Peptides against a protein of PDB entry 5T59. Designs and how they scored, part 160

Target 1, 112 residues: chain A of PDB entry 5T59
Amino acid sequence: TTPTMQSTSLLTEHLGYPPISLVDDIINAVNEIMYKCTNAMEKYLMQRNIIGKKDFSDEIKIGTAKLESLLENSVDKNFDKLELYVLRNILSIPSDLLEENRFRLLHHEKLV
Target 2, 90 residues: chain B of PDB entry 5T59
Amino acid sequence: EHIRFQRLVQVCNKALEESIRKLQSWEKIHECFPNYGQTREGIENLTVCQQQVIKLWSNLSRVEFDAIFHERSIEEKLNQLDDLINKARS

## One batch from the design tools (peptide; made by RFdiffusion4, then SolubleMPNN)

Design b2_p26_1_s2 (from b2_p26_1, 11 letters changed)
Fold by OpenDDE base, seed 5:
Structure b2_p26_1_s2 (fold): chain B 112 residues (1-112), chain C 90 residues (1-90), chain A 26 residues (1-26)
Amino acid sequence: as target 1 above (112 residues)
Amino acid sequence: as target 2 above (90 residues)
Amino acid sequence: SVEEVIKKVEENEEEYKEFEKTIPKP
């Protein structure tokens, strides 16, 4: 089920931050890593762009751009699924426990 | 008993694995460099490049995700959440 | 390493599959 306002509030209190913040960190990190990887590929190949008497610079630029696009699409797809799963199934509170008793328990544990 | 953090690690690993799948394909890489990859030297360079980028992907992801998990204290928090839920159901 | 990550996933693949089915399509 979709996270409720109540569960989000409780989890935010428990975590010290909204659940979505964790997902944002993960997604931001992988995006940064993705571009670092593709940049590294391009740089490595551009240092080796001449074979014989042929300059493959243009092909390298186009090729690395294609790989970047493929990686972007895959990252988007897989981490969208990750986001949904994390928020729905990991950072979640069962609906049957979203009652006064659960809230009290959380507060009690924080004080102990 | 404690399952949420394990699930988090699993889904992160799966997402990372599936995301890099295309770069693990030599055929896909070669298709992006059709003329470059027809040379011996080009093939060698692409091979090394592929290996390096996959390692870079893995290493950076490991370091960064571990840092995030640590900074967010997520293992501890998820374990506590498991405990709270279990206690509430007892 | 990627191999280590893959190995870890494979070791828990059966369990993961039970979770994966709960992942909705975007």
Scores: peptide ipSAE 0.022, ipTM 0.862, DockQ to the pose 0.074
Fold by OpenDDE base, seed 3:
Structure b2_p26_1_s2 (fold): chain B 112 residues (1-112), chain C 90 residues (1-90), chain A 26 residues (1-26)
Amino acid sequence: as target 1 above (112 residues)
Amino acid sequence: as target 2 above (90 residues)
Amino acid sequence: SVEEVIKKVEENEEEYKEFEKTIPKP
């Protein structure tokens, strides 16, 4: 079930931030990690670009770029699924509780 | 009783594992370096890179995700959410 | 699995250190 405005508001109040912010942090982090990984690989191989007097620099650059693209596509796919799952099943309010009673409960707990 | 944070960790781990799966394939790695990988030294270098990048992926992900979870206090908040929902249903 | 791969490379710490030198500082 797609999150409603009401559930988003309630969760934002509870968390202190919108639910999507957590997902954004996760996605931003994995993208940064992905770049670091592929960049490190490229640099490592570029330090070892000459074998038997043959320079493989161009192949290394192209190859690492291809790997980066493959990884990027996989990250996008899997973390899109993650986003949906988190927002629908983890950071969610059951439909039967999406009434004024839930809102009152949250306020009550904050005051106690 | 507390299930949401556990699920968050699980789905994160799954996404990370599935994302790196292509790099775990030696065939995929070799395909990107067809000539380089025909040399003995090239194969050795690619092998090291493959292993180390996967390790780096895992280590960085663990550190960064833990930091996010801490900064967002998500375990506590999800536990509280579980409690609130359970209380409302009782 | 990722964990299985990590276990295989734990014995190659020196090689990993060299690899880390290529990583930009945070």
Scores: peptide ipSAE 0.024, ipTM 0.856, DockQ to the pose 0.018
Fold by OpenDDE base, seed 4:
Structure b2_p26_1_s2 (fold): chain B 112 residues (1-112), chain C 90 residues (1-90), chain A 26 residues (1-26)
Amino acid sequence: as target 1 above (112 residues)
Amino acid sequence: as target 2 above (90 residues)
Amino acid sequence: SVEEVIKKVEENEEEYKEFEKTIPKP
């Protein structure tokens, strides 16, 4: 089920923050982790850039950039799916609870 | 009876696993370093690098996501949500 | 935005459905 204004409001009240904020935290975190990983990769290889008489610094930089791009694409795709899944299936309120009587119960329970 | 937090953890893990899958491919790694990977020492370095990156990915994600979940009190909140839903359906 | 993400995923609904199916069940 796709989030509605009503469900978002109720969940925001329940959580103390909008549901999307959790997703944002997750996505921001993974993005940071992604770049830390690629940076670590580059640094590791750059410390080992000379093999014999050959300097592979340029190849390492290009190669790590390619891997970063590959990872970026995958992260974007998968965490977009995650976002939708979380909002639809985890941070969601069933329609039956959004009906008048159930809505009152949920709201009342929260305020008590 | 409490299911939502479990699903949150599961979907996070799934997204993380799928995201790193291509980096787990040696072929993909090697393709990015065609000449470097033609040397014995280069292959060794790439192998270690690949392993370290995957471990770093896993470790950092675990730590960071756990921190987020804690800061947001999401397990408690999702459990409460489950309880409310279950109560309403009972 | 949420709306943008929804649109993107809906454009590839089959892939998303497969994603959902792969999530472990209790």
Scores: peptide ipSAE 0.364, ipTM 0.921, DockQ to the pose 0.433
Fold by OpenDDE base, seed 2:
Structure b2_p26_1_s2 (fold): chain B 112 residues (1-112), chain C 90 residues (1-90), chain A 26 residues (1-26)
Amino acid sequence: as target 1 above (112 residues)
Amino acid sequence: as target 2 above (90 residues)
Amino acid sequence: SVEEVIKKVEENEEEYKEFEKTIPKP
């Protein structure tokens, strides 16, 4: 189930970078996006924090923090699954290609 | 014939969609702002905020993920991988 | 779905632009 060292090496040679690097880029991006979204939400609501005679600033801060936590948990869960799927099913080499002859083929194709 | 890149795009979209699902729930949004959401103006603000955040999520993810895919040349590399596998099995 | 929500949001483009301005510049 877990990628072998051999497959990782072959894919690294093929890609020009380790397979995990792609996943890291994706995860880093979504985390950045997540915090941009929650920050934007907080700022948007804080610009509209007074309704009538009541100031809702504290509630807005707490509420947006709660939503951020919910989003963080969901992102973590779903992108952990993504990582596993990508490394096992997308950035993977079938066992038949890990044989000696297939290893040479991959190397040969890269050089041609 | 070429399947890996399509799968990558699909799983990325799925992860993004599932991640934002809770923010798509008005009930969950309202629960986070119980008093603010009891006012007419508050409801309006929350409604707009919810919609715009979801759109922002979608737009930013599209731009950033496309950039990653381009920088990593992942479509080409995955297509080549598919071709190598097919060739090896022929 | 996300796509369905986006379609609804497209009706409020001006509001979205204002919302987007709340995001810090890179």
Scores: peptide ipSAE 0.031, ipTM 0.854, DockQ to the pose 0.018

Design b2_p26_1_s3 (from b2_p26_1, 11 letters changed)
Fold by OpenDDE base, seed 5:
Structure b2_p26_1_s3 (fold): chain B 112 residues (1-112), chain C 90 residues (1-90), chain A 26 residues (1-26)
Amino acid sequence: as target 1 above (112 residues)
Amino acid sequence: as target 2 above (90 residues)
Amino acid sequence: KVEEVIKKVEENKEAYEEFEAEIPLP
């Protein structure tokens, strides 16, 4: 189901934080991980930049930058999908729970 | 009966797997280092680097996502949500 | 912020179809 103001409010009350905050944490984490991975790759190769008499430092820098861009694009696409999926299908309130009587039940269960 | 947290884990894993897919391609890696990859030592270095980065990706994501899930108490909260939904429908 | 999220979800329904196909909904 598509998020609504009502469902967001209910979920925020239930979770103790807005649903989007969970997604933000996940996305921030994966971005940090992505940077660590690409940085590690660059450093590893830069420590091995000379093969024989040739210095491949420039090629390594360019190549790792390209890989970082590829990974970034993939992360953005897939985690945008994840965000939508989570908000619509996981952190969602079914329509039957948004009915007046069921709405009361949700509040009552939390307060008791 | 509790299904939402399982789905969360699944979709996280799916997103992580699909994100790293291109780095799992040797051809794609080699294309980024065309001259470096023409040397024996270069190929060896790239091979090790590829393997290490994939492992690092997997390990870091597992640790960080588990930490997030714990800090947000999301398993408990999603289980409670499932219970509420099931109760309302019974 | 909530309104922005709602708008994004409505405008990008196609984006998560792949995940829905592979991961059954509750």
Scores: peptide ipSAE 0.056, ipTM 0.905, DockQ to the pose 0.705
Fold by OpenDDE base, seed 1:
Structure b2_p26_1_s3 (fold): chain B 112 residues (1-112), chain C 90 residues (1-90), chain A 26 residues (1-26)
Amino acid sequence: as target 1 above (112 residues)
Amino acid sequence: as target 2 above (90 residues)
Amino acid sequence: KVEEVIKKVEENKEAYEEFEAEIPLP
């Protein structure tokens, strides 16, 4: 079910926050995690940058950057899908309930 | 009866899994470090690094997502939503 | 903002078809 302004409003009332806020939290979290992972990788390898008599610092920096880009692209793709899925299929209200009945139920439950 | 929260967890796990999939490829990792990975010690370091980053990814995501779900009370809210929908249809 | 999200969902339905296939709708 595609989100509507009405469903968004009803869900916001039910949740106490807009549905997209949950998705934003998730996406922000994964981005932070991604950064932490790539940073940890770089640090780990940079602590081991010298093999024999060769210094691989430059290669490590470049390589880690490439991996970060790869991960970033994948995160963007998959979590864009997640956003759409969540808003469409999880935080959604069936169209037949997007009437006074749904609103009354929410109101009733809050009063009881 | 309650399915929405389960689906949320599933889709989150799916997105996380698919996001890290390419980093699970040794070939992809090695390609980023062509000379470093030609050394025995380099290969060992990359192997450990790959394993650690994947574990870190999994652990951090679990902790952070659980925190979000808790702070947003999303399981309860989604269960309530399921109940409301089911009740309305009954 | 809400309108933008709605538009995005409507215009990019194919993007989440994989998830829909793997994770059944409620």
Scores: peptide ipSAE 0.028, ipTM 0.896, DockQ to the pose 0.634
Fold by OpenDDE base, seed 2:
Structure b2_p26_1_s3 (fold): chain B 112 residues (1-112), chain C 90 residues (1-90), chain A 26 residues (1-26)
Amino acid sequence: as target 1 above (112 residues)
Amino acid sequence: as target 2 above (90 residues)
Amino acid sequence: KVEEVIKKVEENKEAYEEFEAEIPLP
């Protein structure tokens, strides 16, 4: 079910916040986690950048950046799908509940 | 009877698992460090690094997502939503 | 903001089909 102004308003009243706010929290969290992971990886390898007589610092920086880019692309793709799925299927109101009489039901339940 | 919250957890786990899939590939890791990975010590370091970052990803996501779900009271709210829908259909 | 969400969902409806197939809701 595609979100509507009516369903969004009803869900906002029910949740105490707009449905999109939950998705925003999730996406912000995973982005933060992503960069913490790549930063940790870079730091770990940079502490071990010299093997024998060779310094691999440049390769480590470039390699970590490549992995970060790959991870960013994957995160964007999968969490875009997640956003749409959540908004359409989880934080959604069936069409039969968007009728006038059903609208009153949801409002009434909140007031009682 | 209550279905929405478990689906939320499932889709979050799915997105997290699919996102980290590239880092789970040793071949992909090695490709990013072609010369470093030609040394014994480099291979050892990359192996440990790969394992640690995957664990960090899993642990941080679990803690942060649980915190979000708690702060937003989403399990309770989704259960209530399920109940409202079921009540309306009865 | 609500209108933007609606637009996004409509424009990218196919993007979540994989998740919908794997995690169906009644």
Scores: peptide ipSAE 0.037, ipTM 0.900, DockQ to the pose 0.655
Fold by OpenDDE base, seed 3:
Structure b2_p26_1_s3 (fold): chain B 112 residues (1-112), chain C 90 residues (1-90), chain A 26 residues (1-26)
Amino acid sequence: as target 1 above (112 residues)
Amino acid sequence: as target 2 above (90 residues)
Amino acid sequence: KVEEVIKKVEENKEAYEEFEAEIPLP
């Protein structure tokens, strides 16, 4: 079910916040986690940047940046899918309940 | 009877799992460190790093998502939504 | 913002098909 202005309003009233806010929280969280992970990886390897007589610092920096980009792209794609799924299927109101008479019923139930 | 919260958890897990899949590939990791990964010590370091990052990803995501779900009272709200829908259809 | 979200959802319906197929809601 595709979100509508009506469903969004009703869900906002029910949740106490707009449905998109939940998704925003999730996406913000995963982005933060992503960068924490890549930063940790870089730091770990940079502490081990010298092997024998060779300094691999530059390669490590470039490599971790590549992995970060890879992860970032994957996160973006998958959580875009998640956003759509959540808004369409989880935080949604069936169309039959969006009829005028049903709207009143749902509103009444909240007030009682 | 209550299905929405379960599905939320499932889709979150799916997104997390698919997102980290590339980092679970040793080949992908090694490709980013072609010379470093040609050394024994480098391979060892990359192996440990890979494992740690995956664990960190899993642990942080679990903690943070649970916190979000709690702060938003989403399980309760979704259960209530299920109940409302079921009641309206009965 | 709500309108933007609605538009985004409508324009990118195919994006979540994989998740929907794997995790269908009755």
Scores: peptide ipSAE 0.036, ipTM 0.900, DockQ to the pose 0.676

Design b2_p26_1_s4 (from b2_p26_1, 17 letters changed)
Fold by OpenDDE base, seed 1:
Structure b2_p26_1_s4 (fold): chain B 112 residues (1-112), chain C 90 residues (1-90), chain A 26 residues (1-26)
Amino acid sequence: as target 1 above (112 residues)
Amino acid sequence: as target 2 above (90 residues)
Amino acid sequence: SVQEVIDHVKKNQEAYDEFEATIPAP
């Protein structure tokens, strides 16, 4: 099921933050990690850019960029799926709980 | 009874694992450094990089995601959500 | 030889350590 305004509101109240905020944190984190990984690799290789009499700096930069792109594409793909899954299947409220009586239950539990 | 947090962890791990899959391919790594990887020393360096970047990916992800989950109190909140749902269905 | 293996292991360990030194802190 697709998140509704009502479910989002209820979940926001329950969580103390909008459901999307959790996903944002996750995605931001993985992106940061991704760039840290590629940066570290590039730095490591650039410190070892000369083998014999040949300077591989350009190849290293290009190669690392390619890997970064590859990883970036994979991250985007997989975490887009994650976002959808989390919002639809984890941070979701079944339709029966969206009824008036169930809505009251949620509020009641919060107040108790 | 409590399933949502478990699912969250699982889907996060899956996304992380699938994201790093291409970097786990030595062939893919080598393709990015065709000439560098033709040298013995280059191969050694790339091997270290591949291994360490995967470790770094795993370690950083673990630490950061755990921090997020803690800061958002998501396990508790999801457990509560499960409980509410179960109560409503009972 | 055994010594060659030892040397190889040492070299690899040093390489790993060097990589770790370039890793940004979380």
Scores: peptide ipSAE 0.035, ipTM 0.868, DockQ to the pose 0.012; fails the geometry check
Fold by OpenDDE base, seed 4:
Order: sequence, then C-alpha cells, then structure tokens
Structure b2_p26_1_s4 (fold): chain B 112 residues (1-112), chain C 90 residues (1-90), chain A 26 residues (1-26)
Amino acid sequence: as target 1 above (112 residues)
Amino acid sequence: as target 2 above (90 residues)
Amino acid sequence: SVQEVIDHVKKNQEAYDEFEATIPAP
C-alpha cells in the first residue's frame, strides 16, 4: 500500500520521527560507507602505484573512479527499492487500522 | 508475531549485498585497471583490495546500520506496531 | 592461473595488514 498523509502522521507520532527519516539515515550511511570503501582502495593502490618502471597513478585514479561510479549506480538503484519497500511494507499501517475507532486505539496506547 | 523488524533487516542486507555485487566480480575489477592488472604484482594488489573492500563494506554497514537502528529504537517501535496491528485484528 | 594468484595473495598477510592500516575507523 502507498503511504498516506494520515498513516505518515500516525507513524510519526508512534516513532517520534517521520518514517522517511529512518530511510534517510540508512541512505546517508551507505553513501558514506561507499566513499570510505573506494577511498581506502584508492589509497592502498596509490601506495603501490609503481610496478617495475611504470607509474600507474593515473590508471589507479581513473579505475577507482570507475568502480565508485559502478557502486554509486548500484547503491542508488537498490536503496531506492529499499526506500519504497520500507515505507510501503514495513513502516505502514494497514487500512483496517485507518478507521476512526482504530485511531483511538493508537492514541489510547500512547496515553497509557 | 513480530515480523517488521526482521523484514527491515532482511531488506537492508539484500540492498547491501546487491549493491556490492559488481565489486565482487573480478572481471569488473580487472576491467577498471587493464594495464595495472596485467602485472603479477598488480593482480596481487587488486586481489587484496577486492577482498578487503568487500569486508570493509560489510563491517561498516553492520556497525552503522546497527547504530541507526538503535538510535531510532526501530526494533522496539516496529514490534509495538506489530502488536498494535495484532491487537486491532483480535 | 588467476586462482593461483589469489591463493598466493591470501598468504601475504603483510599486504592485508597494510590495507587495513588505510581503512578508516567506523
């Protein structure tokens, strides 16, 4: 089911934060991790940039950038799917709970 | 009973695994370093990089995601949500 | 073979240690 304004409000009240905030944290984290990974690889290879009499610094930089791009694309794709799934299927309220009497139940639980 | 948090963990793991899949391909790694990878020493270095970056990816994601889940109290909140839903349907 | 090279690299603990030294802390 697609999130509604009503469900978002209820979930925000329940969670103490908007559902999207969790997803944002996850996405921000993976992006940071991604760059740490590629940076580490580049640093390692740049310390080993000379083999024989050849300097592979340029190739290493380009190659690492290519890998980063590949990873970026994959991260974007997969975590976009994750976002949709989480918001629709995990951080969601079934329609049967989106009735007035059920809303009272949710509010009641908060007050107790 | 409590299913939402498990699903969250599962979908996160899946996204992480699928994201790193291309880096798990030696062919993809080698293609990015065509000349460097023609040397024995280069191949060795790339092999180490490939293995270690995958480990780093896994380790960092585990630590960071666990931290997020903790900070957001998401397991508890999702369990509560499950309970509320179950209660409403009972 | 590529596999042989991989196996050889796995035996090079120094290389792994050097990589880890460049890894940022979580």
Scores: peptide ipSAE 0.047, ipTM 0.879, DockQ to the pose 0.014; fails the geometry check
Fold by OpenDDE base, seed 5:
Structure b2_p26_1_s4 (fold): chain B 112 residues (1-112), chain C 90 residues (1-90), chain A 26 residues (1-26)
Amino acid sequence: as target 1 above (112 residues)
Amino acid sequence: as target 2 above (90 residues)
Amino acid sequence: SVQEVIDHVKKNQEAYDEFEATIPAP
């Protein structure tokens, strides 16, 4: 089921923040981690760029960029799925509880 | 009884694991460094690099995600949500 | 040489220790 305005409002009240904010935090974090990882890889290899009489600096830069691109594509794909799953199946309220009487119950329980 | 937070952790772990899968492939790593990886020293450097970056990925994600979950009080909130739903159905 | 291998391993470990040090505290 797709999130509704009603469910979003209820969850926002319950959480103290919109459900999407949690997902945003997760996605922002993994993106930061991704670039830290690729940066670390590049720096490590660039410190070891000369083997024998050959300088592999250009190949290292290109290779690391390729890996970054692959990782970026995978992150985007998998965390897009995560976003959908979280919003639909975790941060969700069953449709049978979105009726007026059930809405009041949830609100009342929060205040108790 | 409480299932939502467990599912959140599971789906996060799955996304992280699937995202790093390509870097876990030695063949893929080597393909990105075709000439560098033809040298003995290059292979050694790539091997260490691969191992350490995967560890860094795992460690950073664990720390950051735990921090997010704590800051958002998400375990408590999801448990409460489970309880509210169960109570409403009774 | 054996010493060269040892030095190489040490340098590798030191390099990644620096990166791991960037891991934020919980």
Scores: peptide ipSAE 0.026, ipTM 0.863, DockQ to the pose 0.013
Fold by OpenDDE base, seed 2:
Structure b2_p26_1_s4 (fold): chain B 112 residues (1-112), chain C 90 residues (1-90), chain A 26 residues (1-26)
Amino acid sequence: as target 1 above (112 residues)
Amino acid sequence: as target 2 above (90 residues)
Amino acid sequence: SVQEVIDHVKKNQEAYDEFEATIPAP
């Protein structure tokens, strides 16, 4: 079930913020975490770029970039699914509560 | 009774777990560093990186997501939503 | 040898600590 404007409004009133804001926070957080992880790895390896007589700086940069891309793709895929699931199944109003009398009940419960 | 917050936590954990799955593969890590990983020291360094990235991924996610959930009061709000729905149906 | 294992563990721990130190503070 796709969220409606009515359900979004009710949920926004209940939450104090639009449902999408929670998802945005989660996605922004995981993206930041992803960057921190890959950046730390690159820095760590770059400090250890010379082994014996060989300099692996270029390989480290390329390799870390590849890992970042892999992680980014996976994050995008999985958290897109998360977004859909949260908005449709967690932050959702059941159809029986989308009736006029149920809307009033939810609003009344919020105010009382 | 209260199910929505539990589901939120579950789906977040699932997304995090699935996202890090590729980095959990030593083969994938080694493939990104084919020559570096042919050296003893390189293998050791990559091993440390792989292990610590996974740990840091988990730890940072836990801290940040808990902070978000707290700031958004989402457990309370979802519990209230469950209660409202249950009350309306009773 | 036992000493080699000990040295390896110490080295590994130092590497772990160094890795964590490279992570930007939130």
Scores: peptide ipSAE 0.031, ipTM 0.867, DockQ to the pose 0.012

